# Peptides against a protein of PDB entry 4X86, part 78

Target 1, 56 residues: chain A of PDB entry 4X86
Amino acid sequence: EGPQLLLSEAVSRAAKAAGARPLTSPESLSRDLEAPEVQESYRQQLRSDIQKRLQE

## One batch from the design tools (peptide; made by RFdiffusion4, then SolubleMPNN)

Design b2_p29_7_s1 (from b2_p29_7, 11 letters changed)
Fold by OpenDDE base, seed 2:
Structure b2_p29_7_s1 (fold): chain B 56 residues (1-56), chain A 29 residues (1-29)
Amino acid sequence: as target 1 above (56 residues)
Amino acid sequence: SPLERRLAELLPLVAPEVIRWVAGRLRLE
């Protein structure tokens, strides 16, 4: 429940937009960014942002 | 770095330490 956007997905899009590629591989970078603690922190940030927007 | 600045613009909700972490694992084409 809540925001479904993955940090790994966001980073992949950003890297492409910035004209950059992983030093290792996209899969390796994504795996590291998909760590539960990392993704949960990102989810909380997104949720907080949405809540702030609703209060405006 | 220029890459970190660009990433921060594209990922406004991502913590600075994560931006640095990601930037260090990327290479500009």
Scores: peptide ipSAE 0.584, ipTM 0.915, DockQ to the pose 0.707
Fold by OpenDDE base, seed 1:
Structure b2_p29_7_s1 (fold): chain B 56 residues (1-56), chain A 29 residues (1-29)
Amino acid sequence: as target 1 above (56 residues)
Amino acid sequence: SPLERRLAELLPLVAPEVIRWVAGRLRLE
C-alpha cells in the first residue's frame, strides 16, 4: 500500500541531469536498482516523507 | 565528490550509501 516510484527511474533521470553515464549499461544499472530490497527501502523512504508532510 | 553531491541534490530521499553506490557505477561525460 502507498505510493510507489521506481528508484531505477529516478536514478536514470538524475544521472542524465548530472551529465553521467553508467560504466556498464543503463540496463545493467537499472536491473541492480530494481532488486526487491533496494526498491522496498526507497518505497519506505518515500512513504515516510509524504506522511511527515501530511502531519505538519 | 562533485558527482555524489549533484546526485544527492537530485535524489534527496535516497540514502547516502546508495548515492555512493550509484556514483561508483557512473562516469561523468
Scores: peptide ipSAE 0.585, ipTM 0.915, DockQ to the pose 0.707
Fold by OpenDDE base, seed 4:
Structure b2_p29_7_s1 (fold): chain B 56 residues (1-56), chain A 29 residues (1-29)
Amino acid sequence: as target 1 above (56 residues)
Amino acid sequence: SPLERRLAELLPLVAPEVIRWVAGRLRLE
């Protein structure tokens, strides 16, 4: 339930838009960003932001 | 850094500590 946007996907898009590449590899960076605790924090941030905007 | 500032603009909901962490693992082309 709620937003399903992955932090790893968002970061990959942002890096491309900024003209930046990983020092190691895209796969290594994505793996670290896909850690459950990191993704859950991001999901909560997105959900909270949506709720706040709807209630303002 | 300039890269951190640009990432923060593109990822406004991401915590600043995560932005710093990501920026430290990237380089500009």
Scores: peptide ipSAE 0.583, ipTM 0.915, DockQ to the pose 0.697
Fold by OpenDDE base, seed 5:
Structure b2_p29_7_s1 (fold): chain B 56 residues (1-56), chain A 29 residues (1-29)
Amino acid sequence: as target 1 above (56 residues)
Amino acid sequence: SPLERRLAELLPLVAPEVIRWVAGRLRLE
């Protein structure tokens, strides 16, 4: 269980909202952002934030 | 940079070093 939002997806949405595109390709950037260590760090941050907010 | 600032606003839970990393991989249209 836990948060399921992917960093790659979040970045993709943010890039579009910011009017930006990858220098290489969306797929290349997404692949890099989907690396296990990168995604796990994001998951931990998201989980921690949710837990903190629930405790407020 | 302006892009980093905007990304940080849109991605408040993402660490600054990751924002910089991502911003360096993007360009404004």
Scores: peptide ipSAE 0.584, ipTM 0.915, DockQ to the pose 0.714

Design b2_p29_7_s2 (from b2_p29_7, 12 letters changed)
Fold by OpenDDE base, seed 2:
Parts: sequence; structure tokens; C-alpha cells
Structure b2_p29_7_s2 (fold): chain B 56 residues (1-56), chain A 29 residues (1-29)
Amino acid sequence: as target 1 above (56 residues)
Amino acid sequence: SELEERLAELLPLVPEEVIRAVASRLRPE
């Protein structure tokens, strides 16, 4: 798993936990969640969140 | 919706607009 799959993978796991599935396919939904601006923002926020927790 | 609320809880770092977009592409099992 690479950095580009963080958001899509998180969404896939969340959907499963919520008892829901894609209308089409998991792959189709994942591809639509690869917008660079959103993916990068998510990665940065995740990193920041982890760092904050380590400082507690 | 209930689905959006669940997703938001599970995805705290994901923007609301993305949550809505995702929810519209999902269906309950």
C-alpha cells in the first residue's frame, strides 16, 4: 500500500464498518477518491494528528 | 443522513463535502 491509497483505503474500511458498499465497485469508488488536493490534505492531517498524539 | 453521520465519525480527518460525495456512492448492505 502506497501513500496514494490512504484516503481511498480509509473510506473503504469506513464503508464496511458502516455496513455499506459501493453502488458500482470498490475500485471505481477508490479511483474517484484520488484527487491530489484531497489526498494530500488527508495525508498531512493524518501525519499531524499522529505527531500531536505522540506529544501528549 | 445516518450513513453520513457514521462515516463522519469513522473519518474525522475527511472533509464534509467528501463525506457527502462518498455517501451518495454507497448503499446499505
Scores: peptide ipSAE 0.523, ipTM 0.902, DockQ to the pose 0.673
Fold by OpenDDE base, seed 5:
Structure b2_p29_7_s2 (fold): chain B 56 residues (1-56), chain A 29 residues (1-29)
Amino acid sequence: as target 1 above (56 residues)
Amino acid sequence: SELEERLAELLPLVPEEVIRAVASRLRPE
C-alpha cells in the first residue's frame, strides 16, 4: 500500500540513465539490493520523503 | 567518480556507501 518503488528497481533505472550496466548481471545486483534491511530502510526513507514533499 | 556522481543525483535517498558499492559493480556502456 505504501511506496512501491524498490531500491533494486531504482538502482536499475539509475544505472540505465547513467549509461552503465552491471559487471555480472542485473539480476545478481538486484538480488543483493533486495536484502530486507536495505530495502526496508529505503522504503522508510522514500515514504518519509514523499510525505515531506506532500506537505511542502 | 563520475558514475557515482550521476548515481547520487538519480538516487538522492540512497546512502553514499550503497551508491559506491553499486558503482563498483557497474561499467559504462
Scores: peptide ipSAE 0.530, ipTM 0.904, DockQ to the pose 0.756
Fold by OpenDDE base, seed 4:
Structure b2_p29_7_s2 (fold): chain B 56 residues (1-56), chain A 29 residues (1-29)
Amino acid sequence: as target 1 above (56 residues)
Amino acid sequence: SELEERLAELLPLVPEEVIRAVASRLRPE
């Protein structure tokens, strides 16, 4: 449960918006960003941020 | 770097160390 946006998806969109592309394959970068500890931290921060904004 | 700064703006909730790691895996077009 929580936000549907994965860190890997966010990073991919940000890279594209910044006009940058992976040195290797985009899939390789995505896999590294899908590490449990990294994704969980992002999910928690995103959830916390949304909750904070809704309470303001 | 310029790329890191741009990424940080687009990804405000992502830790700086992750931004740095991502930037090192990218190149501007």
Scores: peptide ipSAE 0.524, ipTM 0.902, DockQ to the pose 0.742
Fold by OpenDDE base, seed 3:
Structure b2_p29_7_s2 (fold): chain B 56 residues (1-56), chain A 29 residues (1-29)
Amino acid sequence: as target 1 above (56 residues)
Amino acid sequence: SELEERLAELLPLVPEEVIRAVASRLRPE
């Protein structure tokens, strides 16, 4: 349950928007960003943010 | 750095330590 947007996916899109590319590969960077503790924190924050915006 | 600042703006819910780590693995085109 919760938003399906992953941290790794968000970072990938942000990097492109910033005009930057990974030194190695997008896949390698994405894999390293899938640490459970970091992803879970991001998911909770994103879920909370979306819920708050829907209530405004 | 300029890259870190731009990433932070685009990723407001991402911790700064993660932004720093990401920026160190990126290069501008």
Scores: peptide ipSAE 0.525, ipTM 0.902, DockQ to the pose 0.688

Design b2_p29_7_s3 (from b2_p29_7, 12 letters changed)
Fold by OpenDDE base, seed 4:
Structure b2_p29_7_s3 (fold): chain B 56 residues (1-56), chain A 29 residues (1-29)
Amino acid sequence: as target 1 above (56 residues)
Amino acid sequence: SALEERLAELLPLMPEEVIREVASRLRLE
């Protein structure tokens, strides 16, 4: 449904929409997610964790 | 890992609608 977002952008949007206030800044998290060497593996982790949340 | 811990801080704070949106954007549904 709809165009796919970049991983970092999707997470950032979700955090803002939810009013999330993590201990680490959303901006720093997004920066980490944009790192090419970790992006794909982190996407896989995120996919797994989101699936688990949706199953709750 | 640090990334896993940061994600763990965010996900519980997201309502179901936001999780669903993220899932859609990642083509999980």
Scores: peptide ipSAE 0.055, ipTM 0.550, DockQ to the pose 0.062
Fold by OpenDDE base, seed 2:
Structure b2_p29_7_s3 (fold): chain B 56 residues (1-56), chain A 29 residues (1-29)
Amino acid sequence: as target 1 above (56 residues)
Amino acid sequence: SALEERLAELLPLMPEEVIREVASRLRLE
């Protein structure tokens, strides 16, 4: 794997790559991602969503 | 949840490299 990115940097890069800005600021999202451990049910949902996106 | 909504908003914007990084940080893989 290449160099690791901070979540804030990753989110910012995603927005720039798309030429669009999310409604939620990258900093705000990163803060939420740093919250207590994600519940397993949400983790499973997110995995599914990511997999679907990667399959496009 | 608010987190789910925010991530759903950003997923379409993420290139594969960013998605993989987020997945790694969330321990999805």
Scores: peptide ipSAE 0.070, ipTM 0.576, DockQ to the pose 0.063; fails the geometry check
Fold by OpenDDE base, seed 5:
Structure b2_p29_7_s3 (fold): chain B 56 residues (1-56), chain A 29 residues (1-29)
Amino acid sequence: as target 1 above (56 residues)
Amino acid sequence: SALEERLAELLPLMPEEVIREVASRLRLE
């Protein structure tokens, strides 16, 4: 299907679609996620967290 | 970490459809 989104783009889109408003702001979160040196490591963490959420 | 804490604020607010969209876009499933 379509190309893979960057982690920051995916999270931003999800937050906007859900109307989520974290206290640290979605923009600040997206900025952290844009760091290329951390994207892969955090992808693994996100995978675990998403799996847990989907199992609720 | 700070990032993990910020994600924890977002994930519970996302409907399953949105989470699955993120998962597919990150090749997590």
Scores: peptide ipSAE 0.065, ipTM 0.570, DockQ to the pose 0.062
Fold by OpenDDE base, seed 1:
Structure b2_p29_7_s3 (fold): chain B 56 residues (1-56), chain A 29 residues (1-29)
Amino acid sequence: as target 1 above (56 residues)
Amino acid sequence: SALEERLAELLPLMPEEVIREVASRLRLE
């Protein structure tokens, strides 16, 4: 296990790798991701989507 | 929400290592 990326850097890297630009800045997104909690219904959806990608 | 829209936009673009990082930060694992 290597060092973890800062979330802002990870998001920026993902967008750059795909040749895309987020609607909001990576820093703004990272700030929201650092919030104490995400709505449960969305968490469930996101968990499912992430698991699907990781299973590919 | 803005967060939901931003994540929906970026999720298909993320490499596995980035997705895993996001999952960790959101306490999804």
Scores: peptide ipSAE 0.083, ipTM 0.587, DockQ to the pose 0.066

Design b2_p29_7_s4 (from b2_p29_7, 12 letters changed)
Fold by OpenDDE base, seed 2:
Structure b2_p29_7_s4 (fold): chain B 56 residues (1-56), chain A 29 residues (1-29)
Amino acid sequence: as target 1 above (56 residues)
Amino acid sequence: SALEERLAALLPLMPREVVRAVASRLRLE
């Protein structure tokens, strides 16, 4: 799985857990998450978090 | 909003600005 898919899946799972659904469609929401800066930010933070945990 | 706060807790690695953007595109069932 690529970082973009991980991001969209994370958001989807969070929405379901929160009892929420997209106002329009899942596809519309996914499109908003396709911005490269958003994807890269998530990737970096995820990587950083994992690395920190490995150092514990 | 309550929804935004709930999402933020579920997405701790996500920038808050992104969480806010996501929350604005969702509704509670």
Scores: peptide ipSAE 0.451, ipTM 0.881, DockQ to the pose 0.693
Fold by OpenDDE base, seed 1:
Structure b2_p29_7_s4 (fold): chain B 56 residues (1-56), chain A 29 residues (1-29)
Amino acid sequence: as target 1 above (56 residues)
Amino acid sequence: SALEERLAALLPLMPREVVRAVASRLRLE
């Protein structure tokens, strides 16, 4: 999966856990999460977290 | 908001500004 799918899946799971639904549509929310800078930031943070855990 | 705080806890690796943006596009059932 690419960063876009990882981010959208994480948000979807969190929304469900919080008991929340999109104001418009799931597709619209997904498009909002496709910004390259957001995806890259999430990828880097996730990668960093995994690396830290492996070093512990 | 309560929703934003819940999302922030559930998305610990997510930048806060992104969490806020997501929360503003969601509503509690």
Scores: peptide ipSAE 0.447, ipTM 0.880, DockQ to the pose 0.688
Fold by OpenDDE base, seed 3:
Structure b2_p29_7_s4 (fold): chain B 56 residues (1-56), chain A 29 residues (1-29)
Amino acid sequence: as target 1 above (56 residues)
Amino acid sequence: SALEERLAALLPLMPREVVRAVASRLRLE
């Protein structure tokens, strides 16, 4: 799974936990999350978080 | 928005502006 799928999975899990569903479709929401700047930001933050955990 | 605040807590690595965008595309059941 690439950054796009990781982000989509995180959002899907959060929506479910919050008891929420997409107004249109899961696919439409996924497309909105495909913006390169959004995906790259999330990837970098996730990578940083993992690295910090490994150093604890 | 209560939904936005819930999502922000569940998505701690997500930029707030993205959380807001996501919340605006969701509805509570």
Scores: peptide ipSAE 0.446, ipTM 0.880, DockQ to the pose 0.676
Fold by OpenDDE base, seed 5:
Parts: C-alpha cells; sequence; structure tokens
Structure b2_p29_7_s4 (fold): chain B 56 residues (1-56), chain A 29 residues (1-29)
C-alpha cells in the first residue's frame, strides 16, 4: 500500500474509533491527505516508528 | 476541541495541522 492508502486508511480507522462521521463531502479532506509532503512525512514517521519498535 | 484531541491520540504519527484539518471535517455521533 502506498502512502495515500496508508494515510486514508489510518484516518478512516481513527474516525471510526472516535465515533466520528464526515460533516461534508470527503473531497476537501482527501485534498489535504493527498498532499505529497503530508504523505511522505507520514510514511517516514511510520517507518521510523516501526524500526524503533523492532529494535526494542 | 474534544474531537481533535481524540483524533490526535489515535493518530500520533500525523502532523497536528493535518489532525486539525481532519477534525474540522468530522463530527461526533
Amino acid sequence: as target 1 above (56 residues)
Amino acid sequence: SALEERLAALLPLMPREVVRAVASRLRLE
């Protein structure tokens, strides 16, 4: 899965866990999540987090 | 907001500005 799917899935799971539903169309949210810098940041942080846990 | 704080806890790897953007587009049931 690419960064876009990982991020969107994470947000979807978090929203569900929080008991939250969209106020409006998902397009505006998607635009924010589709930003390359956001996706890359998330990917790097996720990788770093996993590596830290594996090294524990 | 309560929702933003809840989402931030659930999305610890997300930039806070993104969490805020997400929260502003959602409502609690």
Scores: peptide ipSAE 0.450, ipTM 0.880, DockQ to the pose 0.680

Design b2_p29_8_s1 (from b2_p29_8, 11 letters changed)
Fold by OpenDDE base, seed 5:
Structure b2_p29_8_s1 (fold): chain B 56 residues (1-56), chain A 29 residues (1-29)
Amino acid sequence: as target 1 above (56 residues)
Amino acid sequence: TTRAFLEEVRRRLEEKRREEERERREREE
């Protein structure tokens, strides 16, 4: 289970929680999420959210 | 939040796909 699979799963969960239907197939979405800049941005955002929760 | 970030990433990827589909149609016309 690589970080990319975790990102694609996280995007799918976020979409479900927003009531949004994915217009992109899960395979196409997974390919787009393989971009290293997107993965790094996700890692930074996740780290920031964890830090915020620890400060509350 | 991580959730809002993931929702925005999805939105941007879907928007980009719609642009690519429009550009393809405009080249075929």
Scores: peptide ipSAE 0.278, ipTM 0.756, DockQ to the pose 0.029
Fold by OpenDDE base, seed 1:
Structure b2_p29_8_s1 (fold): chain B 56 residues (1-56), chain A 29 residues (1-29)
Amino acid sequence: as target 1 above (56 residues)
Amino acid sequence: TTRAFLEEVRRRLEEKRREEERERREREE
């Protein structure tokens, strides 16, 4: 699965963990999450979180 | 955190969709 599918799955898991019912359909949300800017922001956030954990 | 980021991304995308749906209704009236 490409980074897009991984991000869509991660957002769905985050919503479930928050007890939030998405108003956006999974298919519509997946299309919005395919935006390169969103993918890059996600990659940067993951990298930042890993770096913080390595500094603790 | 990655979790907070993902929750915020979802929130923003849902807000954007609601705005686009509102603007569409206002243009059809």
Scores: peptide ipSAE 0.274, ipTM 0.754, DockQ to the pose 0.029
Fold by OpenDDE base, seed 2:
Structure b2_p29_8_s1 (fold): chain B 56 residues (1-56), chain A 29 residues (1-29)
Amino acid sequence: as target 1 above (56 residues)
Amino acid sequence: TTRAFLEEVRRRLEEKRREEERERREREE
């Protein structure tokens, strides 16, 4: 289970929770989410959210 | 929040795809 599969699953869950219909095919979306800049931004956001929750 | 980030990433990727599909149609006309 690479971080890439976790990110694609997390985006799919977020879309479903927002009631948004994805227009991008799951294969194209997965390829776009493999971009290292997107993964690094996700890692930073996740770390920031964890830090905020630990300070509450 | 991580959720808002993921929703925004999805929005931007879908917007880019719609732009690429429009530019492709405009080049084929």
Scores: peptide ipSAE 0.274, ipTM 0.754, DockQ to the pose 0.030
Fold by OpenDDE base, seed 3:
Structure b2_p29_8_s1 (fold): chain B 56 residues (1-56), chain A 29 residues (1-29)
Amino acid sequence: as target 1 above (56 residues)
Amino acid sequence: TTRAFLEEVRRRLEEKRREEERERREREE
């Protein structure tokens, strides 16, 4: 699984957990989530959240 | 949080799509 599949799956899971229906098609959403700046921001946020949990 | 980031990414993508749909209608008029 490339970083792209992990991010698209994570967005889908977050939307479902919030009770939100995505208005964007899965294909359009996947294309937009392929942007390297979005993936890098996700990686940084995930790392930050893991570090916070390890400090609790 | 990662969850809040993912919710914001989704929000921005939906907003951009609505803007692009408005701009298409304005060009067809």
Scores: peptide ipSAE 0.275, ipTM 0.753, DockQ to the pose 0.029

Design b2_p29_8_s2 (from b2_p29_8, 16 letters changed)
Fold by OpenDDE base, seed 1:
Structure b2_p29_8_s2 (fold): chain B 56 residues (1-56), chain A 29 residues (1-29)
Amino acid sequence: as target 1 above (56 residues)
Amino acid sequence: TTAEFLAEVERRLAEQRAREAAEAARLAE
């Protein structure tokens, strides 16, 4: 499974945790999350979070 | 933890795919 699918679910989870409704349609959101720059940013954040946890 | 977060994301994704597959199977019958 690619970073795109993980990011989509992460966004959905974050919205639910905040008690917020997404402003973007699911289809448009999916398209936005397919952008390479967005996926790279997410990958970097995820890597950073993992590194922080490993250093604890 | 990050590990718990990732596991939950993967779980939710798997559950969604399972629902979609079940609906598709029902439509194919």
Scores: peptide ipSAE 0.141, ipTM 0.628, DockQ to the pose 0.029
Fold by OpenDDE base, seed 4:
Structure b2_p29_8_s2 (fold): chain B 56 residues (1-56), chain A 29 residues (1-29)
Amino acid sequence: as target 1 above (56 residues)
Amino acid sequence: TTAEFLAEVERRLAEQRAREAAEAARLAE
């Protein structure tokens, strides 16, 4: 549970949308993405995206 | 949409949790 899992799933989704296969498993990616600065960057991006959608 | 994106992320997160729970159950045997 946590931001790293949400981020890993978001990355996996983005890869699928681009027609790419992730080289790193979601589980391994979750471990790699546990760094607070990475999680914060994702949180900020997500917030920005939501705000943009609310303005449409 | 953002809503569709979040719903898909939530779905995939649930799938991961189910896998992790199954792995934890195997380790507890």
Scores: peptide ipSAE 0.134, ipTM 0.623, DockQ to the pose 0.027
Fold by OpenDDE base, seed 5:
Structure b2_p29_8_s2 (fold): chain B 56 residues (1-56), chain A 29 residues (1-29)
Amino acid sequence: as target 1 above (56 residues)
Amino acid sequence: TTAEFLAEVERRLAEQRAREAAEAARLAE
């Protein structure tokens, strides 16, 4: 599974964890999440979260 | 957090789709 599928799955899991129902269709969401700028933003946020955990 | 970021991405996309759907509905009248 490519980075696009990983991000799509992560968004779905985040919504579920927050008790929120996704409002965007899975197909539309998957297409929009393939944008390179979104993928990069996700990578940066993930890196930031990992760094915060390492400093605890 | 990643969870907050991902929830915000989904929210923004949902708002965009809602605007597109509302525009399509107006054009169908």
Scores: peptide ipSAE 0.177, ipTM 0.688, DockQ to the pose 0.030
Fold by OpenDDE base, seed 2:
Structure b2_p29_8_s2 (fold): chain B 56 residues (1-56), chain A 29 residues (1-29)
Amino acid sequence: as target 1 above (56 residues)
Amino acid sequence: TTAEFLAEVERRLAEQRAREAAEAARLAE
C-alpha cells in the first residue's frame, strides 16, 4: 500500500478521534493529500517519531 | 506509540476494503 492511502486514513482517523468533521469532502481531501510535499512531510514525521522511540 | 497508530490505520483500511468487497460481491449476484 502506498503512503497516500496511509496518510489519508491517518487524517480521517485523527479527525474522528478529535470529534471533528472534516470540512473538505473525502474526494477533495484525497486529492490535496496527493501533493508530493505533503507526503514527504508525513514520511519525515513518521521517520522522526520512530527515531525518537528508538532513542528512549 | 507510532507503531500502534500505524497498526490501527492499517486495520481500519483492511476493514473498509473488506466491506467494499462484500458490497461489490452482493451487487454482482
Scores: peptide ipSAE 0.134, ipTM 0.620, DockQ to the pose 0.031

## One batch from the design tools (peptide; made by RFdiffusion4, then SolubleMPNN)

Design b2_p30_1_s1 (from b2_p30_1, 15 letters changed)
Fold by OpenDDE base, seed 2:
Structure b2_p30_1_s1 (fold): chain B 56 residues (1-56), chain A 30 residues (1-30)
Amino acid sequence: as target 1 above (56 residues)
Amino acid sequence: DEELRRLIEELRRRLGEEAVRQLAADLAAR
């Protein structure tokens, strides 16, 4: 595991590990994940909030 | 955060629950 994966890369790896196939093209998914509001600079916030969301 | 909620729901829709769970685990490990 790389020291710091981009969010888009992390999502791709998680999808692969789960054997999942995106309903939309990988390019479209990557583009959506690269939007400013979900940039890697917010990784820590996203991590915490995703964990909380999955625990709800 | 409403925007993050929407993103998670979209990821769940596109990839399924297991992929989202795996993502959370991967993020937590880093």
Scores: peptide ipSAE 0.221, ipTM 0.778, DockQ to the pose 0.055
Fold by OpenDDE base, seed 5:
Structure b2_p30_1_s1 (fold): chain B 56 residues (1-56), chain A 30 residues (1-30)
Amino acid sequence: as target 1 above (56 residues)
Amino acid sequence: DEELRRLIEELRRRLGEEAVRQLAADLAAR
C-alpha cells in the first residue's frame, strides 16, 4: 500500500484536484485537521461515512 | 458521528462539494 496520507494532506490534495480554494486560509484548514480525532487513525471511518453522506 | 458530520459540513463550506467528492474518491482509492 505504501505510506498513508494524513487526512490534512488528503484534503489538500482533493482540494487541489477539484480546483478549489478554501474560503478560509489553507493553513487554518490544515490546523483544524491536525486534531487527533481527524488524523489517519480515523481514515477508514471517514472514508465510509463520507461516502454514505455523499450518497444521500 | 456528529463530529464527522460537522467536519464534512465545514469542508463543504470551505472547499465546496466537488472537493469533498474528490476527497471521498481519493480515500476510496487508498
Scores: peptide ipSAE 0.215, ipTM 0.777, DockQ to the pose 0.054
Fold by OpenDDE base, seed 1:
Structure b2_p30_1_s1 (fold): chain B 56 residues (1-56), chain A 30 residues (1-30)
Amino acid sequence: as target 1 above (56 residues)
Amino acid sequence: DEELRRLIEELRRRLGEEAVRQLAADLAAR
């Protein structure tokens, strides 16, 4: 699975675990998760950057 | 980096702070 699918899956699982109800449709959220930087060549770097940012 | 920051802030707005914390934990565990 590609980086977009991995990120979308991680977000979906986190939302479920937190019992979160999104303010917008799941489709809209998925679309916004398809950022241009989410590319296969940057998969590891992107994950690292997200982890660092979320830990701040 | 700015786009990623905006995305994370959007996730906080849409899903709440707890979901973002859970996301961080899930990513750290993978």
Scores: peptide ipSAE 0.224, ipTM 0.775, DockQ to the pose 0.052
Fold by OpenDDE base, seed 4:
Structure b2_p30_1_s1 (fold): chain B 56 residues (1-56), chain A 30 residues (1-30)
Amino acid sequence: as target 1 above (56 residues)
Amino acid sequence: DEELRRLIEELRRRLGEEAVRQLAADLAAR
């Protein structure tokens, strides 16, 4: 597939698709999602673990 | 992963359950 979205961008899109408004500013949320432990390099782990969490 | 669990819970708090579910779907589609 083409270029992958950063996690922060994926979260933003998901929020919009759900009609959700963050409780904090979008900029603050994006900054939190740019922390090293949440970087795009962990996308695969995040995907798997989020799916597992939602299936519980 | 406790750190990831905390992040997911924070996202649920900030965005709601549906947004987190949509995020999971979007990640799975990539």
Scores: peptide ipSAE 0.221, ipTM 0.782, DockQ to the pose 0.054

